# Designs tried in a protein design run: peptides against a protein of PDB entry 1MQS. Part 185

Target 1, 223 residues: chain A of PDB entry 1MQS
Amino acid sequence: ILKMLFLNKDLNNNDNITTITDDIFNQQEIIWKVLILDIKSTATISSVLRVNDLLKAGITVHSLIKQDRSPLPDVPAIYFVSPTKENIDIIVNDLKSDKYSEFYINFTSSLPRNLLEDLAQQVSITGKSDKIKQVYDQYLDFIVTEPELFSLEISNAYLTLNDPKTTEEEITGLCANIADGLFNTVLTINSIPIIRAAKGGPAEIIAEKLGTKLRDFVINTNS

## One batch from the design tools (peptide; made by RFdiffusion4, then SolubleMPNN)

Design b2_p28_1_s4 (from b2_p28_1, 15 letters changed)
Fold by OpenDDE base, seed 4:
Structure b2_p28_1_s4 (fold): chain B 223 residues (1-223), chain A 28 residues (1-28)
Amino acid sequence: as target 1 above (223 residues)
Amino acid sequence: MSPIKDLTEEFKKLVEEYKKKLEELKKK
């Protein structure tokens, strides 16, 4: 994933994400880029990278591919999305509209041959193939899906929590909503989970809120 | 070997092939 954010340049095999981002941030002029995600890739990015990691990688803003996005014709874009016909059509439309200066396309899994051909055919018609600098796939094919992984499917949760423009009140409200969703899930499965959360971020806030809700529920049910 | 695959050259080749086909269709 980090390799993708650095336009698939050879990264020194330092195993620590923080060290890699710090080294690159200090040594190279940062090329500012936009990151275009879908729901699946957003979940992946949120599990691996922090907002500061994205900033250190030169990501100024990240958005969902299906969202209305403002044109940034002077800014290169990194697409990290599922290899679907829908996403391909959106990328081609973005290309047609000159939404970005350069297009770095990275598919999360293997791109089927028919979709590669479709992408190439559509791009050939636009006359703007020179703006597509890279096409990669199979970024997540090696990732084993955890069988007990689930999502609350709260729209733009990651983006909202990591947007510098988001107010503290909005963050608090969203964290409360997430905690409510998790609480309802716990009640549905009738099992009290062990809560694990990263320290110093929204996850900790959510964990605290969820913990409080669960404790209150247990006390009220046993009374 | 990284499971990540670079398709850039293959993609560019396909684009050029389709461009040629389009040009041929315009000449008919």
Scores: peptide ipSAE 0.592, ipTM 0.922, DockQ to the pose 0.312
Fold by OpenDDE base, seed 5:
Structure b2_p28_1_s4 (fold): chain B 223 residues (1-223), chain A 28 residues (1-28)
Amino acid sequence: as target 1 above (223 residues)
Amino acid sequence: MSPIKDLTEEFKKLVEEYKKKLEELKKK
């Protein structure tokens, strides 16, 4: 998330949020930006960042994508929204209207190929493609339902894990997917958690996989 | 590696492809 707020510049992964924000804030030229969110991304931002963190990141104002927003043609905008047709149409409309100077588009999850093509097609018609500086996706593999509570939105995970007909291979595959999602979540939050899991079940498998991923990541980053 | 995926280059390529298609349609 912080990476997004800093226009996806490489941030030192070993720095805590405070150190990163302080280092950037001490850099004399804060680029002020508008942050455009949806309901889901708002919950995520609120859970991870404090108001002061947004200010330090150069976010002057944040608004919901579906809200009427005043044009700020001289201000760059960061979109952090779900990859939906509706959001794409709004972004394109904002582009057509010259609502902002630059567009940094960040989708919360994977952008389907058909939607990427739709976005590109619509943008091609506007003649303003140069204003779109970045398109990123897969920021979040989880949904924040409550503070400190996350869901990976894996369909029927509970049923699959508790169904006696589920094969070991299926369980292993699902556990791997869950571990990947959790790993991505950890990276997004930029903190190394203490992992706790019940013994003797899928949770232990997930914990082990996640632990391995984190260890490997730390080793590779410190290398 | 960060799970974040950069689609910018792919996006720009697609935009250019569609622009070409539009230009071809205007010439007909």
Scores: peptide ipSAE 0.596, ipTM 0.925, DockQ to the pose 0.464
Fold by OpenDDE base, seed 1:
Structure b2_p28_1_s4 (fold): chain B 223 residues (1-223), chain A 28 residues (1-28)
Amino acid sequence: as target 1 above (223 residues)
Amino acid sequence: MSPIKDLTEEFKKLVEEYKKKLEELKKK
């Protein structure tokens, strides 16, 4: 995802998001971009990135592809959307209307050949193919599985977390273990979850830890 | 290897092919 936000430039693999963002922020002129999402990709981005992360990546504004968007003819746009006929038609319409200066198209999953051909055909008619700088797909290889209830089989987790004798260190350790288990599960099922947790308790700690792990993973795998 | 696939070159090739087809149709 970060690679996408930086226009799929080769980011030196060794640097933490902070270092990459700082280096880009400090050494390279931040290219301000618009991020265009759909409902599915919005959920994904929201689960992995914070608003501040988007800003650091040079995203000035993000919008839904189906929303009425103001023209920004001098600003490059990053599309991160599902590979559907509807989205392709919208992208082409945006191209026709000179909605943005440049188009970086990133499909969330595999783009079918027929849709690639359709996109190319429509773009060929517009005469504005030069504005399309990139076309990528398969950013999210999520196995769409039905939601399943599962257990990490951590014995006495509830009791430990609710025992007044449990130390803060023990709670922190247990929360870390739970987060690790959840993270491994996420990787196994190849699905990024929307994390929901109650505020003010262990669940929030777990959610934060899991979120961090997921962010780190996405950054490291897409670099 | 990141499952991300770069389709840019393939896309550009297809665009050019369609442009040629359109030009041929206009000359007829």
Scores: peptide ipSAE 0.589, ipTM 0.922, DockQ to the pose 0.360
Fold by OpenDDE base, seed 2:
Structure b2_p28_1_s4 (fold): chain B 223 residues (1-223), chain A 28 residues (1-28)
Amino acid sequence: as target 1 above (223 residues)
Amino acid sequence: MSPIKDLTEEFKKLVEEYKKKLEELKKK
């Protein structure tokens, strides 16, 4: 998410969100931007970032994509929204109206091929394709249920891990999947967590696997 | 896999393809 706020530039993933924003703020001139969200992405942003973090990332204003927004033709915009036909149509309309100077489009999940083609086709008609600077999808592996709480929504994970009939191989496989999901989540938010887990169960296995992945990543990034 | 995928180049290619198609339609 922080990468997105800094126009998908490479950021150091070894520090917490606050440290990253502080370092960038002190080292480089901040490009002020508008952040366009939907309901889902608003929940995500609110769970991982503070208002001060957004400000330090150069976000002057944030708004919902479906809300009426004032034109800021000299300000670049970051879209962080669900990959839907509705959102694509709104983005294209914003482009047609020259609502912003530049468009950085980031979808919260995988963008289907048909929607990518639809976006491209509509943009081609406008003659303003040069204003589209980036198109990304984020592939978020978690669902936000409440602030600072994330779920990977792995089907029946709790039931499987607590079922006495579950085999050791099944547990190991599931723990690996959970660890992978958590690892990807950590990379997405650019924050290295302190890992806490209950001892003597699957949670400990997951914690160990995740810890190993994070350590390996840190070593490889600092090399 | 990286949790972020850059689609910018693919998008730009598609835009150019559609522009060409539009120009062809205007000539007919």
Scores: peptide ipSAE 0.597, ipTM 0.923, DockQ to the pose 0.448; fails the geometry check

Design b2_p28_2_s1 (from b2_p28_2, 14 letters changed)
Fold by OpenDDE base, seed 3:
Structure b2_p28_2_s1 (fold): chain B 223 residues (1-223), chain A 28 residues (1-28)
Amino acid sequence: as target 1 above (223 residues)
Amino acid sequence: DGVWGYILPNGNIKFFIGNKEYSIELLA
């Protein structure tokens, strides 16, 4: 929980809450944040943290996700809420409304794949994915950052793939464009990966093209 | 429609073209 309040920075687990907050406060300037909770997470936070702990962690205000909240467009927000469709929709709505400067989303339990996909889809449509700094699953202990949520500027991809009039060349071209887009999202890779994809579909073509790009990149950067 | 998706912590890519999901596994 403390880690979350400090934007999931590494903390010394051997220290008590007071020591951790004091150390961080002394080492860096406090970043004021909004903490958005739901009923369940409110109980969790209250059981673990004191009011002073929240203040020292830079929480300027905390509120329930379902409450009407005033926009604070210059303030980053930490969401600590249950992984529900309702909460996802509210978060996305807050994003659309530019309610906060940055969004650090922490789900209180395991985030189902379908909800992650829903979140990604909605965020991609807004064009404001850069504001989603973190999506953290407390149970799975994984974090998705804004670079890992992507939307490619490719028009009519679905129609192209499903139109019986589409030529093989057109499909190949589309797949190349998709591969280019995917390549840009995985530039952090410093090794040549083995790429696997379903056979007989667009994924296979895309994977092949992506593999080529990655190999070329790694070879060029390591040579 | 469009192409969107996400990269899993292990590097695997999940992406959607329209409502259809595709997966690419990146194995180190």
Scores: peptide ipSAE 0.236, ipTM 0.866, DockQ to the pose 0.366; fails the geometry check
Fold by OpenDDE base, seed 4:
Structure b2_p28_2_s1 (fold): chain B 223 residues (1-223), chain A 28 residues (1-28)
Amino acid sequence: as target 1 above (223 residues)
Amino acid sequence: DGVWGYILPNGNIKFFIGNKEYSIELLA
């Protein structure tokens, strides 16, 4: 929980809550944040932390996710909520409305794949994926930075792939566009990677095209 | 419907097309 409150930075786990919060506070390394909770997580937080602990952790405001909350567009937000469709929708709405500057999402339990996909889909539509800095659950433990997060401006990708009327040529074209986008995200690679993807689907086509682009790039840059 | 994704620390690319997830492994 403390790790979450400090944006999942590495903390000395041997220290107690007071020591950790005091050390960070004294070092002026506090990032002021908003903490968004639900009923369940509120109980969890209350059982472990005191109000003063939250303050020392940089939590300037805490509120329930279902409550009307004032926009704080210059303040990062930590969500610690149950992985539900409702909460995801609210988070996305908050994202759409630029309610906060950054979004650190921590789910109280495992996020099902369908909900993750839903989140991703909705976020992609907003065009504000760069504001999502973290997504955590009991199994997910990663920080998403801007350089590592990407959104490709490709319209109707899903529809094209799933429409039975779509021709193979159209699919290939779409995959090429996606590969182009992905290529731009990995330009920092200094070597030709081995590319693997699931066979029999768009990923394979995309991977192949991406591989070609990478090879061509490396050849051209070394030329 | 946009394409959204991220690069994992292990070098893999994970991306979403609509509500479907795709993964591409980039191995050095």
Scores: peptide ipSAE 0.204, ipTM 0.847, DockQ to the pose 0.374; fails the geometry check
Fold by OpenDDE base, seed 1:
Structure b2_p28_2_s1 (fold): chain B 223 residues (1-223), chain A 28 residues (1-28)
Amino acid sequence: as target 1 above (223 residues)
Amino acid sequence: DGVWGYILPNGNIKFFIGNKEYSIELLA
């Protein structure tokens, strides 16, 4: 929990909460943040942390996700909420309204794939994915940061792959489009990685195309 | 019906087409 409050930075877990917060407070510039909770997470936080601990962790204010909250567009927000459709919708709405400067989303339990998709899709549509700095699933130790979360606007991808009338050329074309999208998400890679994918499926084709694009990119940037 | 996914901290890419999961491993 403390790690979350410090934007999931590595902390020395051997120290008492008070000691950790005191050390950080004294040694580092505190980034003030808003903590957004739900009913369940409020109970969790209350069981582990005191109000003073929150303050020392840089939490300037904490509120319930369903409550009306004042915009703080210059302040980063930490969400610690249950992985529900309702909460995701609220977060996205907060994103749309520029309620906070940055969004650090921490789900209290495992995030179902369907909800992850929903989040990715909605965030992508807003055009403000850059404000989503982190999506964290504490149980799965799953961390996603922008631009690591992506949604590609490729129509009929599923239908194309599963329609028996689809030609190999069409599949290849689709895979190329997917590879292009993936390439954009990994542009920060400065080296040519070894790419592995399951054989005999779309992943193999996509991987091959992605590899080619990465190689071409590196060659072109080094020239 | 779209394509979506994420990059894991280890660099691996997981993406979904519909409900089917695909994985691409990027090894440095």
Scores: peptide ipSAE 0.319, ipTM 0.894, DockQ to the pose 0.397
Fold by OpenDDE base, seed 5:
Structure b2_p28_2_s1 (fold): chain B 223 residues (1-223), chain A 28 residues (1-28)
Amino acid sequence: as target 1 above (223 residues)
Amino acid sequence: DGVWGYILPNGNIKFFIGNKEYSIELLA
């Protein structure tokens, strides 16, 4: 929880909460943040942290996700809420409204894959994915950050791949589109990567096309 | 319907078409 309040930065957890917050507060300029909670997470936070702890962690305001909240477009927000469709919709709505400058999303329990997809899709549609700085699930081995989370608006991809009447040309075209989308997610790569994918499926075709695009990009950019 | 996914710190791209998962590993 304390790690979350400091935007999931590495902290020395050898000391008690008070000592950690005091040290950070005294040594660094505090980043003021808004903390968005739900009923369940409120109970969790209240059991572990005092109001003074929140202040020292840079939490200037804390509110329930379902409450009306004033826009603070220059202030980053930490969400610590249950992984529900309702909460995701509210977060996306807050994003659309530019309610905060940055969004650090922490789910209180495991985020189902379908909800992650929903979040990714909705965020992608807004065009404001850059404001989503973190999506964290305590059961994941990583923090998802923009642009690491992506959604490609490719219609009928599943149907195309699973229809036995689909031609090789159609599959190739689809794979090319997917590769193009994936390419955009990895534009920060400055070297030619080794690409591995499962053989005999769409991943192989997509990987090949992606590899070509990456090679061309790196060569052309560095030349 | 659609394609979505994420990139892992190790360079592994996991993307989903429907509920089916695909993986592409990018190694520097």
Scores: peptide ipSAE 0.273, ipTM 0.885, DockQ to the pose 0.379

Design b2_p28_2_s2 (from b2_p28_2, 11 letters changed)
Fold by OpenDDE base, seed 1:
Structure b2_p28_2_s2 (fold): chain B 223 residues (1-223), chain A 28 residues (1-28)
Amino acid sequence: as target 1 above (223 residues)
Amino acid sequence: DDVYGYIHKNGNIEFFIGNKEYSIHLIA
């Protein structure tokens, strides 16, 4: 939560909240922000932080996402809300109306694909994607919107992976295709990375294939 | 399309196959 309040910058977590906020407040220019919450996240914040902590973190005002909020076009906003269609629509509307200068969106739990796509689509239509500086959920770091989002145009991948009639060869082939697509997203890498993925699933297979492609590419380009 | 995702600032990849989320971490 503290990381979120400081725009997801790295913080020294060895100290208590008060010490961290005091150090930052004293050592750096404070960036004043608006905090937008929903009912659930309000409870979460209240359980962890005191009002004084918010102030020291640069939160000048906090409001509920559904309430009428005055525009502060020169002030950045941190959203900490549930990943719902309703909240996404409100955020997009706030974006359209230039309610804040910058948007730092943090979802309280995992953002599913359909909502991510919806967010990306709506944001792209506004032409104001540059104002969305960050999108996070509970488990992920920075989530980008269009145009950095990608689709690999692979049909029935989910069905193929979950159909008991699918052969190992077919799965391997699909994973290779996915790896090829992912490779294109990281073509700017000029070193051989160590790749980590969850074990026992398609991610492991895809990661292995991606690693091979990256190694081959780097070797070939450096020769 | 069935496979959809995004790349993190550090190059890590998050992607979906259907509604199932996967991640691949690239460590330099």
Scores: peptide ipSAE 0.174, ipTM 0.835, DockQ to the pose 0.340
Fold by OpenDDE base, seed 2:
Structure b2_p28_2_s2 (fold): chain B 223 residues (1-223), chain A 28 residues (1-28)
Amino acid sequence: as target 1 above (223 residues)
Amino acid sequence: DDVYGYIHKNGNIEFFIGNKEYSIHLIA
């Protein structure tokens, strides 16, 4: 939670909240932010942090997502809310209305695929994807800076990869399809990149295929 | 549809198949 309030920067876990906030406050300029909560996350925050802790973390205003909120177009916003269709719609509406300068979205639990797809779709339509600086759920422990969300229309990929009866040819075929999908997400690349992926798994196969597609594309477009 | 994820500004890809995370790094 504290990490979230500092835009998911690495913090010293051995320090208490006061020490961390004091150190950050003294060492760098505080970034003032708005914190948007729902009923459930309000309870969570209240159980961990005091009002003064929020202030020290740079939270100038905190409010409920369903509440009418005043626009602060020059202030970044941290959302810490449940992964629901309703909340996603509200976030997108806030994005459309330029309610805040930047959007750091933290879902309180796992974001289902269908909701991620919905979020991605709606954000893409707004043309304001660049304002989405982070999207987190309980499974994402890495910083995503100005991410572009995507979903591939590939069914049963997980099952196929984990079915012991799946052949290598089927896996290769699936990886090719995934690579094709990923390729479409990176069409703006104008150079031949070096591709790095974990060895020994699907990522390696996908990376190899993606690399081939990218090379072919760049060569063909530059010829 | 169970493949989804994020592409970073620099082109690096983080994606999930189901709930398992994968990453592909693009180095220009």
Scores: peptide ipSAE 0.179, ipTM 0.834, DockQ to the pose 0.343; fails the geometry check
Fold by OpenDDE base, seed 4:
Structure b2_p28_2_s2 (fold): chain B 223 residues (1-223), chain A 28 residues (1-28)
Amino acid sequence: as target 1 above (223 residues)
Amino acid sequence: DDVYGYIHKNGNIEFFIGNKEYSIHLIA
């Protein structure tokens, strides 16, 4: 929990809460942030932390996710909420409305794949994915961080792929563009990966092109 | 823009073209 409150920075877990908060408070400037909770997580937080602990952790205010909350567009927000469609929608709405400057999302339990995809999709549509700094589950395992979430500036890709009048060359071209976009997401790879994709669809073509691009990049950069 | 997605920590890529989901697995 403390790790979450400090934006999932590495903490010495051998120390008690007071020691950790005191040390951090004394060592660096406090990053003030808003803590967004639901009923369940409120109980969790209250069971382990005191108000003063929250303050020392930089929590300037905490609110329930379903409550009407005033916008604090210059303040980062930590969400610690249940992984529900409702909460995801609220978070996305908060994102759309520029409710906060940055979003650190911590789900109180495992985030189902479908909800993760939903979150990703909705965030992508907003064009504000850069504000989503972290997504963690209850284990504080990394799920997604900016720039891990991406949107490619490619228009009408779906239409192109599904239009019966689209030529294979056009599809290939589109897949190449997509691969180029995806390449940017994996630029940090310093080895040549084996790429697997479903056969018989655009993913296969994209994967092939991505593989080529990655190989070329690695060869060129590591030579 | 109708192509979007995310990369997993392990390098796997999940992406959508419209409402259709695709995945590319990167094995290091």
Scores: peptide ipSAE 0.188, ipTM 0.835, DockQ to the pose 0.351
Fold by OpenDDE base, seed 5:
Structure b2_p28_2_s2 (fold): chain B 223 residues (1-223), chain A 28 residues (1-28)
Amino acid sequence: as target 1 above (223 residues)
Amino acid sequence: DDVYGYIHKNGNIEFFIGNKEYSIHLIA
């Protein structure tokens, strides 16, 4: 929970809450944030943290996700809520309305794949995926950070791939563009990975192009 | 935007083109 309040930065887990908050407060510039909770997470937070702890963690205000909240477009927000369709929709609506400057989403339990897909899809439609900085669940089974959640600004890719009139050249070009986009999401790699993809479809073409781009990048950087 | 997805911690890239899902796994 403390890690969440500090945007999931590494903390010394051997220290008590007070020591951690004091050290951070004294050594670093405090980042003021809004904390958005639901009923369940409110109880969880209240059981672990004191009001003073929240303040020291930089929480300027906290609210329930279902409450009407005033826009704070220059303030980052931490969501700590249950992984439900309802909460996801609210978060997306907040994103659409530019409610906050940045969104750090922490789910109180495991986020099902279908909901993650829904979140990604909705965020992509908004065109504001860059504001989603983190997506965590509390089991740490899945961690998504920018640009790990991504949307490529490519229009009509599905139609292009499924149109019988589309030429091989057009498909190749589209796959190259997709590969370029994917490359940007994995720029942190410093080695040539083995790439696996399903054969006989767009994934294979994209994977091949991505592999080439990665190889070129590694060779050029090691050179 | 028609292409979106996410990268797993293990290097697996899952992306959607429209409503169809694709995956590319990066093995270090």
Scores: peptide ipSAE 0.195, ipTM 0.840, DockQ to the pose 0.352

